# Designs tried in a protein design run: peptides against a protein of PDB entry 3B8E. Part 192

Target 1, 230 residues: chain A of PDB entry 3B8E
Amino acid sequence: PFLIFIIANIPLPLGTVTILCIDLGTDMVPAISLAYEQAESDIMKRQPRNPKTDKLVNEQLISMAYGQIGMIQALGGFFTYFVILAENGFLPIHLLGLRVNWDDRWINDVEDSYGQQWTYEQRKIVEFTCHTPFFVTIVVVQWADLVICKTRRNSVFQQGMKNKILIFGLFEETALAAFLSYCPGMGVALRMYPLKPTWWFCAFPYSLLIFVYDEVRKLIIRRRPGGWVE

## One batch from the design tools (peptide; made by RFdiffusion4, then SolubleMPNN)

Design b2_p26_1_s4 (from b2_p26_1, 24 letters changed)
Fold by OpenDDE base, seed 3:
Structure b2_p26_1_s4 (fold): chain B 230 residues (1-230), chain A 26 residues (1-26)
Amino acid sequence: as target 1 above (230 residues)
Amino acid sequence: SLEELAEEARRRLAELAERLARAAAE
Protein backbone atom coordinates (compact mmCIF):
# COMPACT_ATOMS: atom_id res chain seq x y z
CA PRO B 1 0.00 0.00 0.00
CA PHE B 2 2.71 2.46 0.92
CA LEU B 3 4.72 1.64 -2.21
CA ILE B 4 1.69 2.36 -4.44
CA PHE B 5 1.19 5.66 -2.62
CA ILE B 6 4.75 6.63 -3.52
CA ILE B 7 4.73 5.30 -7.09
CA ALA B 8 1.35 6.77 -8.04
CA ASN B 9 1.84 10.01 -6.03
CA ILE B 10 -1.71 9.78 -4.67
CA PRO B 11 -2.88 11.14 -1.30
CA LEU B 12 -1.73 8.92 1.58
CA PRO B 13 -4.22 6.03 1.89
CA LEU B 14 -2.88 4.77 5.23
CA GLY B 15 -1.84 6.68 8.30
CA THR B 16 1.46 5.99 10.06
CA VAL B 17 -0.32 4.42 13.03
CA THR B 18 -2.34 2.20 10.71
CA ILE B 19 0.83 1.11 8.91
CA LEU B 20 2.49 0.35 12.24
CA CYS B 21 -0.56 -1.66 13.34
CA ILE B 22 -0.42 -3.67 10.10
CA ASP B 23 3.34 -4.23 10.25
CA LEU B 24 3.52 -5.06 13.96
CA GLY B 25 0.13 -6.70 14.45
CA THR B 26 -1.08 -8.11 11.15
CA ASP B 27 2.18 -9.19 9.52
CA MET B 28 4.05 -10.36 12.62
CA VAL B 29 1.46 -12.90 13.78
CA PRO B 30 1.38 -14.74 10.42
CA ALA B 31 5.20 -14.71 10.38
CA ILE B 32 5.33 -16.23 13.87
CA SER B 33 2.65 -18.72 12.83
CA LEU B 34 4.80 -19.77 9.87
CA ALA B 35 7.87 -20.14 12.06
CA TYR B 36 5.95 -22.49 14.36
CA GLU B 37 4.52 -24.42 11.40
CA GLN B 38 8.03 -24.99 10.06
CA ALA B 39 9.15 -26.22 13.45
CA GLU B 40 6.14 -28.59 13.70
CA SER B 41 6.54 -29.77 10.10
CA ASP B 42 10.26 -30.40 10.60
CA ILE B 43 9.37 -32.66 13.55
CA MET B 44 6.80 -34.62 11.50
CA LYS B 45 8.59 -34.80 8.15
CA ARG B 46 11.02 -37.62 7.57
CA GLN B 47 14.55 -36.43 6.84
CA PRO B 48 14.24 -34.08 3.89
CA ARG B 49 15.97 -35.69 0.92
CA ASN B 50 17.84 -32.46 0.34
CA PRO B 51 17.34 -30.14 3.34
CA LYS B 52 18.78 -27.07 1.59
CA THR B 53 16.73 -27.26 -1.62
CA ASP B 54 13.48 -28.42 0.00
CA LYS B 55 13.65 -25.69 2.66
CA LEU B 56 14.39 -23.02 0.04
CA VAL B 57 11.52 -24.17 -2.18
CA ASN B 58 9.10 -24.22 0.74
CA GLU B 59 10.22 -20.76 1.91
CA GLN B 60 9.80 -19.40 -1.62
CA LEU B 61 6.32 -20.93 -1.95
CA ILE B 62 5.24 -19.53 1.40
CA SER B 63 6.70 -16.13 0.50
CA MET B 64 4.86 -16.12 -2.84
CA ALA B 65 1.57 -17.18 -1.22
CA TYR B 66 1.83 -14.43 1.39
CA GLY B 67 2.92 -11.96 -1.27
CA GLN B 68 -0.17 -12.79 -3.34
CA ILE B 69 -2.50 -12.54 -0.32
CA GLY B 70 -0.84 -9.24 0.60
CA MET B 71 -1.46 -7.90 -2.91
CA ILE B 72 -5.15 -8.86 -2.72
CA GLN B 73 -5.39 -7.19 0.70
CA ALA B 74 -3.79 -4.05 -0.69
CA LEU B 75 -6.21 -4.04 -3.65
CA GLY B 76 -9.12 -4.31 -1.22
CA GLY B 77 -7.83 -1.41 0.84
CA PHE B 78 -7.23 0.74 -2.25
CA PHE B 79 -10.72 -0.03 -3.55
CA THR B 80 -12.20 1.28 -0.30
CA TYR B 81 -9.90 4.30 -0.47
CA PHE B 82 -10.92 5.16 -4.05
CA VAL B 83 -14.64 4.70 -3.25
CA ILE B 84 -14.44 7.12 -0.31
CA LEU B 85 -12.51 9.71 -2.30
CA ALA B 86 -14.86 9.36 -5.28
CA GLU B 87 -17.85 9.93 -2.97
CA ASN B 88 -16.14 13.13 -1.83
CA GLY B 89 -15.59 14.35 -5.40
CA PHE B 90 -12.11 12.97 -6.19
CA LEU B 91 -12.15 10.46 -9.04
CA PRO B 92 -9.24 7.95 -9.18
CA ILE B 93 -7.74 9.47 -12.34
CA HIS B 94 -7.70 12.92 -10.73
CA LEU B 95 -5.77 11.59 -7.72
CA LEU B 96 -2.77 10.59 -9.84
CA GLY B 97 -0.01 13.12 -9.22
CA LEU B 98 -2.20 15.16 -6.85
CA ARG B 99 -0.09 14.37 -3.75
CA VAL B 100 2.28 17.32 -4.20
CA ASN B 101 -0.58 19.83 -4.13
CA TRP B 102 -2.58 17.76 -1.63
CA ASP B 103 0.15 17.83 1.01
CA ASP B 104 1.01 21.52 0.45
CA ARG B 105 -0.33 23.49 3.41
CA TRP B 106 -0.17 26.75 1.48
CA ILE B 107 -2.47 25.58 -1.32
CA ASN B 108 -6.06 25.99 -0.14
CA ASP B 109 -7.78 25.85 -3.53
CA VAL B 110 -7.11 22.30 -4.76
CA GLU B 111 -9.94 21.44 -7.13
CA ASP B 112 -11.73 18.12 -7.13
CA SER B 113 -13.01 16.36 -10.26
CA TYR B 114 -16.08 18.63 -10.25
CA GLY B 115 -14.25 21.94 -9.79
CA GLN B 116 -14.99 22.28 -6.06
CA GLN B 117 -12.13 23.89 -4.14
CA TRP B 118 -10.80 22.12 -1.05
CA THR B 119 -8.81 23.74 1.74
CA TYR B 120 -5.84 21.93 3.26
CA GLU B 121 -7.85 21.13 6.38
CA GLN B 122 -10.78 19.74 4.39
CA ARG B 123 -8.42 17.57 2.30
CA LYS B 124 -6.77 16.17 5.42
CA ILE B 125 -10.15 15.31 6.94
CA VAL B 126 -11.02 13.32 3.81
CA GLU B 127 -7.58 11.65 3.83
CA PHE B 128 -7.93 10.66 7.48
CA THR B 129 -11.44 9.38 6.78
CA CYS B 130 -9.80 6.84 4.45
CA HIS B 131 -7.24 5.54 6.98
CA THR B 132 -9.62 3.65 9.27
CA PRO B 133 -11.68 1.99 6.49
CA PHE B 134 -8.45 0.88 4.77
CA PHE B 135 -7.25 -0.80 7.97
CA VAL B 136 -10.65 -2.37 8.65
CA THR B 137 -10.74 -3.68 5.07
CA ILE B 138 -7.41 -5.44 5.62
CA VAL B 139 -8.68 -6.97 8.89
CA VAL B 140 -11.91 -8.22 7.25
CA VAL B 141 -9.92 -9.68 4.35
CA GLN B 142 -7.74 -11.51 6.88
CA TRP B 143 -10.88 -13.17 8.30
CA ALA B 144 -11.03 -15.03 5.01
CA ASP B 145 -7.59 -16.46 5.76
CA LEU B 146 -8.92 -17.76 9.07
CA VAL B 147 -11.89 -19.42 7.34
CA ILE B 148 -9.56 -20.91 4.72
CA CYS B 149 -7.29 -22.34 7.40
CA LYS B 150 -10.31 -23.74 9.27
CA THR B 151 -11.64 -25.48 6.14
CA ARG B 152 -8.33 -27.33 5.65
CA ARG B 153 -9.61 -30.40 7.53
CA ASN B 154 -6.42 -32.48 7.37
CA SER B 155 -4.11 -29.53 8.00
CA VAL B 156 -6.20 -28.06 10.87
CA PHE B 157 -5.45 -31.08 13.07
CA GLN B 158 -1.77 -31.05 12.11
CA GLN B 159 -1.48 -27.26 12.45
CA GLY B 160 -3.17 -26.92 15.85
CA MET B 161 -0.65 -24.48 17.35
CA LYS B 162 -0.41 -22.41 14.17
CA ASN B 163 -4.18 -22.05 14.01
CA LYS B 164 -4.35 -20.93 17.65
CA ILE B 165 -1.73 -18.26 17.01
CA LEU B 166 -3.51 -17.16 13.83
CA ILE B 167 -6.89 -17.01 15.60
CA PHE B 168 -5.36 -15.00 18.42
CA GLY B 169 -3.74 -12.63 15.92
CA LEU B 170 -6.99 -12.09 14.01
CA PHE B 171 -8.82 -11.47 17.27
CA GLU B 172 -6.18 -8.94 18.30
CA GLU B 173 -6.38 -7.21 14.90
CA THR B 174 -10.19 -7.08 15.09
CA ALA B 175 -10.12 -5.73 18.63
CA LEU B 176 -7.53 -3.14 17.61
CA ALA B 177 -9.61 -2.16 14.55
CA ALA B 178 -12.69 -1.74 16.74
CA PHE B 179 -10.73 0.26 19.32
CA LEU B 180 -9.18 2.60 16.73
CA SER B 181 -12.50 3.01 14.87
CA TYR B 182 -14.84 3.68 17.79
CA CYS B 183 -12.82 4.91 20.77
CA PRO B 184 -13.48 8.61 21.46
CA GLY B 185 -10.47 10.85 20.87
CA MET B 186 -8.76 8.57 18.30
CA GLY B 187 -9.69 11.01 15.54
CA VAL B 188 -7.58 13.71 17.19
CA ALA B 189 -4.84 11.55 18.69
CA LEU B 190 -4.27 9.11 15.81
CA ARG B 191 -6.06 10.92 12.95
CA MET B 192 -8.41 7.97 12.57
CA TYR B 193 -11.98 9.14 12.31
CA PRO B 194 -14.87 6.90 13.41
CA LEU B 195 -15.94 4.32 10.85
CA LYS B 196 -19.55 3.89 9.84
CA PRO B 197 -20.54 0.25 10.39
CA THR B 198 -21.60 -0.03 6.73
CA TRP B 199 -17.95 0.22 5.62
CA TRP B 200 -17.17 -3.13 7.24
CA PHE B 201 -19.26 -4.74 4.51
CA CYS B 202 -17.23 -3.17 1.67
CA ALA B 203 -14.41 -5.63 2.39
CA PHE B 204 -16.55 -8.79 2.11
CA PRO B 205 -16.23 -9.11 -1.70
CA TYR B 206 -12.44 -9.19 -1.28
CA SER B 207 -12.70 -11.74 1.52
CA LEU B 208 -14.75 -13.86 -0.88
CA LEU B 209 -12.10 -13.33 -3.58
CA ILE B 210 -9.37 -14.65 -1.27
CA PHE B 211 -11.59 -17.59 -0.34
CA VAL B 212 -12.13 -18.43 -4.03
CA TYR B 213 -8.41 -17.97 -4.73
CA ASP B 214 -7.43 -20.40 -1.99
CA GLU B 215 -10.05 -22.96 -3.05
CA VAL B 216 -8.68 -22.78 -6.61
CA ARG B 217 -5.15 -23.16 -5.22
CA LYS B 218 -6.24 -26.19 -3.17
CA LEU B 219 -7.93 -27.66 -6.23
CA ILE B 220 -4.71 -27.27 -8.25
CA ILE B 221 -2.68 -28.90 -5.44
CA ARG B 222 -5.16 -31.80 -5.28
CA ARG B 223 -4.99 -32.35 -9.03
CA ARG B 224 -1.19 -32.08 -9.17
CA PRO B 225 0.24 -33.43 -5.93
CA GLY B 226 3.95 -32.64 -5.69
CA GLY B 227 3.72 -29.60 -7.95
CA TRP B 228 5.60 -26.35 -7.29
CA VAL B 229 2.35 -24.73 -6.02
CA GLU B 230 2.60 -26.70 -2.74
CA SER A 1 2.56 14.99 21.42
CA LEU A 2 1.66 11.56 19.98
CA GLU A 3 0.24 13.41 16.98
CA GLU A 4 3.49 15.26 16.34
CA LEU A 5 5.43 12.01 16.69
CA ALA A 6 3.06 10.31 14.26
CA GLU A 7 3.39 13.18 11.79
CA GLU A 8 7.16 13.15 12.10
CA ALA A 9 7.22 9.38 11.64
CA ARG A 10 4.98 9.76 8.59
CA ARG A 11 7.25 12.44 7.13
CA ARG A 12 10.34 10.31 7.70
CA LEU A 13 8.67 7.25 6.20
CA ALA A 14 7.49 9.29 3.22
CA GLU A 15 10.98 10.70 2.73
CA LEU A 16 12.50 7.24 3.02
CA ALA A 17 10.00 5.88 0.55
CA GLU A 18 10.71 8.72 -1.88
CA ARG A 19 14.42 7.97 -1.59
CA LEU A 20 13.74 4.30 -2.25
CA ALA A 21 11.53 5.16 -5.22
CA ARG A 22 14.22 7.44 -6.64
CA ALA A 23 16.83 4.76 -6.10
CA ALA A 24 14.60 2.21 -7.85
CA ALA A 25 14.05 4.58 -10.78
CA GLU A 26 17.75 4.88 -11.16
Scores: peptide ipSAE 0.007, ipTM 0.265, DockQ to the pose 0.020
Fold by OpenDDE base, seed 2:
Structure b2_p26_1_s4 (fold): chain B 230 residues (1-230), chain A 26 residues (1-26)
Amino acid sequence: as target 1 above (230 residues)
Amino acid sequence: SLEELAEEARRRLAELAERLARAAAE
């Protein structure tokens, strides 16, 4: 998010403190929950032909998969960001290069895509309105990510939802998201303004996309063992 | 105020990022 903010020179989609809450807070309990997931029986049964090479390949594949999922998560967040800004009159194309004027407190006549002028205070309210739904989008997408990350090769339908710790992690993450979104003072402390419940559903298409992507990936891995998709 | 501190932190981070981006473009 921060890299796109710099490269595209758009208004900040997610606050730095909120990013830290995701990286250090929101992801921690889910990561711990995944550590208690039962290893896939096939991973444990597959003796590595070459322990050094096969371990390295698996680590690379895992890193690529997490990188791809992370990119999809970011895309989901940015989608929500652009939808909110578009609903407030700022089309995505108009946001390109707008940061300089957007962040300038002395400019109180920044025009939207429809010629409406926005004061600095109004712009910051809209910006901070984006922070909460971006965060919530990440959490909702992480639901799918956590579910699919249970296994590397097996379908979620085959492995099942046996890990009670993972289920607890999903609820805890959701509760944290609700707390950060609706607790008084979070707008000041974290620049996370209260979120309308409808915005929780904006992430669902991306959660579904990740789910479908991973199931297809796993299906390919099962059909073509040793392929580049591993 | 906490808001001013957060805004200052954002400015510093943005400046740092711009410097890094310039350094990467060289």
Scores: peptide ipSAE 0.006, ipTM 0.266, DockQ to the pose 0.017
Fold by OpenDDE base, seed 4:
Formats: structure tokens, sequence, C-alpha cells
Structure b2_p26_1_s4 (fold): chain B 230 residues (1-230), chain A 26 residues (1-26)
């Protein structure tokens, strides 16, 4: 998210506090939960044919898959960001290069896509309105990520949701998201303004996309064992 | 305060982003 902020020079879509909350709050417990995930039955039964090459290939494929998932997560967050700003009169194309003027407290007449002038305070309210739903979007997309991460080859439907710690992690990150979104004072303290409940659903298509992507990937692996997708 | 720290962090990040954006535009 921050890279796109720099490259596109758009208003900051995700605040530093929200990034910190992702790193410390949403990633930690799930990561621990995955460490206690029961090994997939096929992983335990399948010895590597070639320990050196198969390990390297597996690490590369895993890193690639997680990299792709991470990109989809970021796209989900940015989608929510752009929707909110568009609803407030800032079309995506207008946001390109706008950051310099956006963050200048002395410019109180930044125009939106429709010629409406926005004061610094008004712009910051809109910016901070994006922080919470961006964060929530990441959390919702991470639900799908965490669910799919428990399996390498088997479908989620085959493996099931057996890890109670993983389930707890999902609830923890959701509870954190709800707390940050709706607790009084969070708008002032963390610049995370309350969001409408409807924004929780904005990420669902992306969660579904990740889920479908992973199931298709796993299906390919099952049909072509030892293929380049494994 | 946490808010002050957050604001300072945002300011620094914004400044860094601006510098990088300027450098990228050259």
Amino acid sequence: as target 1 above (230 residues)
Amino acid sequence: SLEELAEEARRRLAELAERLARAAAE
C-alpha cells in the first residue's frame, strides 16, 4: 500500500497506525496459529523425491503464491479506498499526483473531480475515513488467506477447519478490527474513523477471489502432481 | 500521546513519500 502511495503520489490510503495494527495485531496470532497447524496428510506421507530441488521448488512456489495473494489483498484495500474517495467526489484519476496538495495544510481549496473545493480539515477527514475501511478490507481478505494457508494440496473442504487456534486468530483479528472501527475515541486517537457496516462487505469479492484462486491452484496440483504449479 | 506519535509518523512518512515522488519525477 505504501509503495503505491509513493509511486502514484496519491493521498495516504492506509495510516501508519493501521499498518502497525496489521503487523502486530492481525498477523501475529494467525502466524502462531499456522505454526500449530496439523500437517497435511499428504505432506507427511510424501517424502521429497529430491530433497534439494524439491525444497527449493516448493519454497519458490509458496513464495510466489503468497506474493500473489498479498497483491490481491493490497488490491482489495485499494479498491475500498478508491470507492470511498470516489463517493466523496475524488475519482481515481484525479488522485494521481494529488498528495502534495492534499497534505499541504496551507492549501484549502483543493478541488475534487467535480470542482468542489476541500479545506485541509475536510480532506483529512476523508483521508482518515479511508484508513479504517482499508484496514478492515485487509482483515476480511486475510480471512480467506488464513483459511487457504492451512492446506498445500488438499482442498479446504477436504482438510476442514480443525485448528482451533487458527479459528481463534480469525476471531481475534476481527475483534480488533471491530474495536478499532467502532470504539469511541479511535477516530481521534488513531485517526481511524468509524465505518459503515456495509464497508465490511466491500472486501468479500476479493476474499472469494483468493479462495477460488487457491482452490484452482490446488486442483491443478492434484491433477498434475510434480508440475510447475506445485 | 499515541495520537501525537501517530501524527508525527504520518508526517515523516508523507515527507519521505514526497521526496521519493520528486526523485521519481526527475
Scores: peptide ipSAE 0.012, ipTM 0.271, DockQ to the pose 0.019
Fold by OpenDDE base, seed 5:
Structure b2_p26_1_s4 (fold): chain B 230 residues (1-230), chain A 26 residues (1-26)
Amino acid sequence: as target 1 above (230 residues)
Amino acid sequence: SLEELAEEARRRLAELAERLARAAAE
């Protein structure tokens, strides 16, 4: 997200506090839940044919899968960001290169895509209004990610939601998202303004996409054992 | 106030991020 912010010179889509809440608050319990999750019986019971090469390949494939999921997650966040800014009069094309004028507190006449002028305060409110939906989008996408990361080869339908710690993690991150989104004073304290409830649903297509992608990936792995996807 | 401290911390973090961004651009 930060790289796109720098390269595209767009208004900041995600605040530092929001990033900290994701990294320390949202991801910690889920990560612990995955660590305590019983290793997929199929992975642990298969003796590696070559312990050195098979470990390296496995680590690379896991890293690539997490990288791909992270990219889809970022795309979901940016989609939500662009939709909110578009609803407020800033079309995606107009945001390119706008950062310099956007962040200048002395410029109070930044024009949107429709010729409306925005004061520094007004446009910062819109920017901060994007932070909460971006965060919520990440949380909603993480629901799917946590569920799919529970197993590498087996379908979620086969393994089920047996990990109580994982379920607790899902509730924790959802509760944190609700707290940051709707608790009075969070707009001032964290620059996270209240979110319209409809934005929780905006991320669902991306969660579904990740879920479908991972189920298809797992299906390919099951049908082609030892393939490049495994 | 805690709010002023939070704002100052945010300003410093933003400045640090900007410095890091400049350093990454060099």
Scores: peptide ipSAE 0.005, ipTM 0.252, DockQ to the pose 0.021; fails the geometry check

Design b2_p26_2_s1 (from b2_p26_2, 22 letters changed)
Fold by OpenDDE base, seed 5:
Structure b2_p26_2_s1 (fold): chain B 230 residues (1-230), chain A 26 residues (1-26)
Amino acid sequence: as target 1 above (230 residues)
Amino acid sequence: MEEVERVLEEMQRRVEELLKKIEEAL
């Protein structure tokens, strides 16, 4: 999100506070919950890791986490962002290069795609209106991400949802997201304006896409062990 | 609430300043 903000010079799609809420709030308990996940049924059939050659974090993990899943998450967030801005009169093409004028507090006549002029305050309200739905989109996509992280090779359907701590983590992150989105004063305290409940569903296609993608990936790994997809 | 708002505004200002510095360095 932040890189696209800089490169495309678009209004900030996700605020620093919302990023901190993700990193410190919604991600911590779910991430810890994975430590309590049951071992995969085939773990004892795998060779032990060679500590001299096998890194805990490898290029495959980085590619999967940031290059694939992270990109789908980002696409989901940006989809929500562009829809909200379009509903407020700013079409995606008009946002390119707009950041400089958007962030200038002395410019109060920034035009939208329909020729309506927006004050600095109005623009910032719209920007901050995007932050919460983007945040919620990430949380909804993280449901799928957390679930797929339960296993490296086995299908989630084979592993099941027996980890009560993980289930608690899913509820915790959702409850925290709802609290941050709808608690009175969050618009002032965190610049997180309330969102329409319908925005929670905007991420569902991307969450499903992640889930399907990973299940297909795992299916390929099971059929062709030692492939580049592992 | 007002104090939190002031802190947030200051943080935003600092981030904007840092962004400008990064842009100038690129």
Scores: peptide ipSAE 0.007, ipTM 0.276, DockQ to the pose 0.025
Fold by OpenDDE base, seed 2:
Structure b2_p26_2_s1 (fold): chain B 230 residues (1-230), chain A 26 residues (1-26)
Amino acid sequence: as target 1 above (230 residues)
Amino acid sequence: MEEVERVLEEMQRRVEELLKKIEEAL
């Protein structure tokens, strides 16, 4: 999100506080829950890693985590961001290069895509209105990400949902997201304004996309062991 | 609440200024 904010020179899609809430709040319990996941049924049938040739963190893992799944997550967040800004009169094409004027407190006549002028205060309300739904979108996408991270090779349907701590983690991150989104005072304390309940659904296609993508990936790995996809 | 809001606004402004400096350096 932050790199696109710089490169595209658009208004800030995700606040620093919301980033910290993701990294320190919603990710910790789910990540710990994976330590309690049952081993894949074939793990003891795999050859031990060769410490001379096989890195623990390889280019494939980096490509998967940052290059593929992370890109789908970011696309989900940006989709929600662009939907909210479009609902407020700012079409995606008009946002390109707008940040300089958007963040200038002395400019009170920034025009939207329909020629409506927006004060600095109004623009910041719209910006902060984007932060909460972007955050919630990341949490909803993390549901799929957490579930797919249960296994490297086995389908989720083969592994099942037996890890009660993982289930608890899914509820905890969702409850935290709901608390941060709807608790009175969060707009002042965290610049997280309440979101429309309908904006939760903006993330669901991307959550489903991650799930389908990973199941297809795992299917390819099962059919072609030792391929570049593993 | 107003003091917290002021601190958050100041932090945001400082981050924005740092971002502008990074952009000018790039």
Scores: peptide ipSAE 0.007, ipTM 0.268, DockQ to the pose 0.024
Fold by OpenDDE base, seed 3:
Structure b2_p26_2_s1 (fold): chain B 230 residues (1-230), chain A 26 residues (1-26)
Amino acid sequence: as target 1 above (230 residues)
Amino acid sequence: MEEVERVLEEMQRRVEELLKKIEEAL
């Protein structure tokens, strides 16, 4: 999100507070829950990692986490962001380069794509209206991420959902997201304005895409062990 | 929480100002 904010000079799609709510709130309990996951059925057939040669974080893990899954998450968030801004009169093409004028407190006549003028306060309300749906989109996509991270090779259907701590983590992150989105005063405290419940469903196609993508990847790994996809 | 938010807002503002300077230099 922040890289596109820089490169495209668009209004800030995700606030620093919302990023912290993701990193410190919604991601911690789910990440800890993975430590309680049952080992895959083939774990005893794998050689122990050599701590001197084998990196804990390899290029494949970085490519999968940041390059593939992280990009799908970002696309989901940006889709939600562009839809909200378009509904408020700002088409995606008009957002390019708008950041400088958008963030200027002295400019109160920024025009939308339809020639309507927006004050600084009105623009900031619209910007903060994007933060909550973007955050919720990330949380909904993280459901799929957490589930796919249970295993490296086995399908989720083979491993099952027996980890009660992981299930608790999914409920915790969802409850936290709902609390931050709908609790009175969060708009003032965290700049997270309430969202329509329909915005939760906007992320579901992306969660499904991640899940299907990873199941296909795991299927390929099972059929062709030692391939470039592993 | 308010102090953390204030620090984060200030950091965000500084980053935004740096980005504006980079844009003006480009």
Scores: peptide ipSAE 0.013, ipTM 0.293, DockQ to the pose 0.021; fails the geometry check
Fold by OpenDDE base, seed 1:
Structure b2_p26_2_s1 (fold): chain B 230 residues (1-230), chain A 26 residues (1-26)
Amino acid sequence: as target 1 above (230 residues)
Amino acid sequence: MEEVERVLEEMQRRVEELLKKIEEAL
């Protein structure tokens, strides 16, 4: 989010508080839940890692985590961000380079895509209104990410949803996301303004995309073990 | 509540300023 914020000079898509809510709130329990996942049925058939040559975090893992899944997550968030700004009169094309004027407290006549003028306060409300849906989008995409992280090679359909702690993690992160989105006072306390229930659905295509992508990846790995996709 | 709001606004401003500095350094 911040890289695009800098490069494109757009209004801040995801606030620091929402990032902290992700990292400290919604990510921890799901991440811990993976420690309780059952071993894949074929784990004993895999060669052990060579500690002298093989890094724990290799380029393939970085490419998958950051370059693929992380990119899809970011795209989901930005999609939601652009939808919300568009619903508030700011089309994506007009957001490019707008940051300087957007963040200037003395400019109270920033025009939207329809020629409506926005005060600094109104703009900040819209900006902060984007933070909650962006956060929720990440959580919804994390459902798929958490589920796909259950296994490296086996399909989720083969592994099943036996890890009750993971199911609890999915529930917890969703409940926390709902709490942060709808609890009165969160707009003041955390700059997390209420989310329209319809905005939850903005993330679903990306969640599905991650799930399908990873299942296809795993299918390729099962068919061609030892490939660069593993 | 107003004090929390003020603090959050200040924090936001600081982050934005830092990001601008990063941009200028790039």
Scores: peptide ipSAE 0.008, ipTM 0.268, DockQ to the pose 0.025

Design b2_p26_2_s2 (from b2_p26_2, 23 letters changed)
Fold by OpenDDE base, seed 1:
Structure b2_p26_2_s2 (fold): chain B 230 residues (1-230), chain A 26 residues (1-26)
Amino acid sequence: as target 1 above (230 residues)
Amino acid sequence: MEEVEEVLKKMQELREELLKKIEEAL
């Protein structure tokens, strides 16, 4: 998000506070919950990792986590961001290069895509209104990410949802996201304005996409063991 | 998901009620 903010010179899609809420709030409990997941049925058939040659984090894992899943998460967030800005009169094409004027407190006549002028305060309200839905979108996409991380090869349907700690983690991150989104005073304290319930649904296609993508990936791994997808 | 949506709806309603009460108290 921050790289696109710099490169495209668009209004800030995700604030520092919301990033901290993701990293410190919503990610920890779900990540810990994976330690309580049941082993895959084939784990005892695998050779133990050679600690001298085998890295704990390999290129395939980095590619999967950052290159694929992380990119889909970012796309989901940006989709939500663009939807909200478009609903407020700012089409995606109009946002390119707008940051300089957007962040200037002395410019109170920034026009949207329909010629409506926006004051600095109005623009900042819209910006901060985007931060919360972007954050929530990441959380909703993280549901799928957490679920797919349960197994390397087995389908979620084969592994099942028996890990109560993982279910608790999903509930906790969702409850925290809801709290941060809807608790009175969060707009002042954290610059997290409440989101319309409909904006939660902007994330669902991307959550589903991650889930389907990983199930297809796992299906390929099961059919072609030792492939580049593993 | 339905339960989450219901909770979110309730939280929104509660927020609106609280905001209204704050506005009435000011």
Scores: peptide ipSAE 0.006, ipTM 0.231, DockQ to the pose 0.027
Fold by OpenDDE base, seed 4:
Structure b2_p26_2_s2 (fold): chain B 230 residues (1-230), chain A 26 residues (1-26)
Amino acid sequence: as target 1 above (230 residues)
Amino acid sequence: MEEVEEVLKKMQELREELLKKIEEAL
């Protein structure tokens, strides 16, 4: 998000505080929960990792985590961001290069895509209105990400949802997201304004996409062991 | 900033409580 903010000079999609809420709030408990996941049924049939040749974090894992899943997550967040700005009169094309004028306190006549003028205060309200739904979108997409991280090869349907700590983590991150989104005072304290319930649904297609993508990937791995997808 | 610190503190406390409950449940 921050890289696109710089490169495209768009209004800030996700604030620093919301990033901290993701990294420290919603990600930690789910990540810890994976330590309690049951071993895959075939784990004892796999050769032990060679510590001298096999990196714990290899290029394939980086490519999957950041290059594939992370990109789908980012697309989900930006989709939500663009939907909200479009609902407020700012079409995606109009946002390109707008940051300089958007962040200037002395410019009170920034026009939207329909010629409506927006004051600095109004623009900041819209910007902060985007932060919460972007955050929530990341959390909703993280549901799928956490579930797919349970196994490397087995389908989620084969492994099942037996890890109660992981299930708890999903509820915890969701409850935290709801709290940060709807608790009175969060708009002032965290610049996280309440989101319309409909904006939660913006993330669902991307969560489904991640889930389907990973199940297809795992299916390919099971059918062609030792392939480039593993 | 003080309100943000208070919310962050509450989030940390909640996290610690959750971790304790997880440890107790294990």
Scores: peptide ipSAE 0.006, ipTM 0.244, DockQ to the pose 0.234
Fold by OpenDDE base, seed 5:
Structure b2_p26_2_s2 (fold): chain B 230 residues (1-230), chain A 26 residues (1-26)
Amino acid sequence: as target 1 above (230 residues)
Amino acid sequence: MEEVEEVLKKMQELREELLKKIEEAL
């Protein structure tokens, strides 16, 4: 998000506070919950890892986590961001290069795509209005990410949802996201303005995409063990 | 399970404290 903010010179799509809420708030319990997941049914049939050659974190894992899933998450967040700005009169093309004027406190006549002028305060409200839905989008996409992380090879349908701690984590992160999004005073305290309930649905296609993508990946791994996708 | 619930409760308390500290620092 921050890199695109700099490169495209667009208004800030995700605030520092919302990032902290993700990293320290919504991700921690779900991540810990994976430690309590049941082993895959075939784990005892696999050879032990060679500690000299096999890294715990390898290029494939990095590629999967950051290159594939992380990109889908980012796309989901940016989609939500562009939808909200478009609903407020700022089309994506108009946002390119707008940051300089957007962040200038002395410019109170920034025009949207329809010729409406926006004061600095109005622009900042719209910017901060994007932060919460972007955050929520990440949380909704993380539902799928957490579920797919339960297994390396087995389908989630084969593994099932027996981990009560993981289920609790999903509810906890969702409840926290809802609290931060709708609690009175969060707009002042955390610059997290309330979101329209409809904006939660902006993330669902991306959550589904992650889930389908991973199930297809796992299917390929099951059919071709030792392939480059593993 | 009781130990896990206790850890989860403690983590929730820590989160609330962290959020409060973030609110105080902003």
Scores: peptide ipSAE 0.006, ipTM 0.248, DockQ to the pose 0.046; fails the geometry check
Fold by OpenDDE base, seed 2:
Structure b2_p26_2_s2 (fold): chain B 230 residues (1-230), chain A 26 residues (1-26)
Amino acid sequence: as target 1 above (230 residues)
Amino acid sequence: MEEVEEVLKKMQELREELLKKIEEAL
């Protein structure tokens, strides 16, 4: 998100506080819950990793985590961001290069895509209005990520949802997201303004996309063991 | 917040310098 903010010179889509809430708030319990996941049924049939040839973190894992899934997550967040800005009169094309004027407190006549002028205070309210839905979009997408991370090869339907700690982590993450989004005073304390319930639905297509993508990936791995997708 | 704004300003300056160097190289 921050790299695209710099490259595209758009208003800040995700604040530092919301990033910290993701990294320290919503990710911890779900990540710990994976330590309690049941081993895949075939894990004991696999040869042990050769520590000389097989890296624990390989280029494939980095490509999957950051290059594929992370990209889909970012696209989901940016989609929600662009929807909210478009609802407030700022079309995506108009946002390109707008950051300089957007962040200047002395410019109070920044025009939207319809010629409406926005004060600095109004622009910052809209910016902070984007932070919460972007955060919530990441949380909703993380539901799919947590579920897909349960297994490397087995389908989620084969492994099942028997890990009660993982289920608890999903509820805790969701409850925390709801608390941060709707608790009075969060707009002042964390610059997280309340979101419309409809904006939660902007994330669901991307959560579904990640889930379908990973199930297809796992299906390919099962059909072609030792392929470049593994 | 002031530190973040300073970092953002430095990153903007660096971006503008890089863009200028790219334009001069082209």
Scores: peptide ipSAE 0.000, ipTM 0.215, DockQ to the pose 0.014

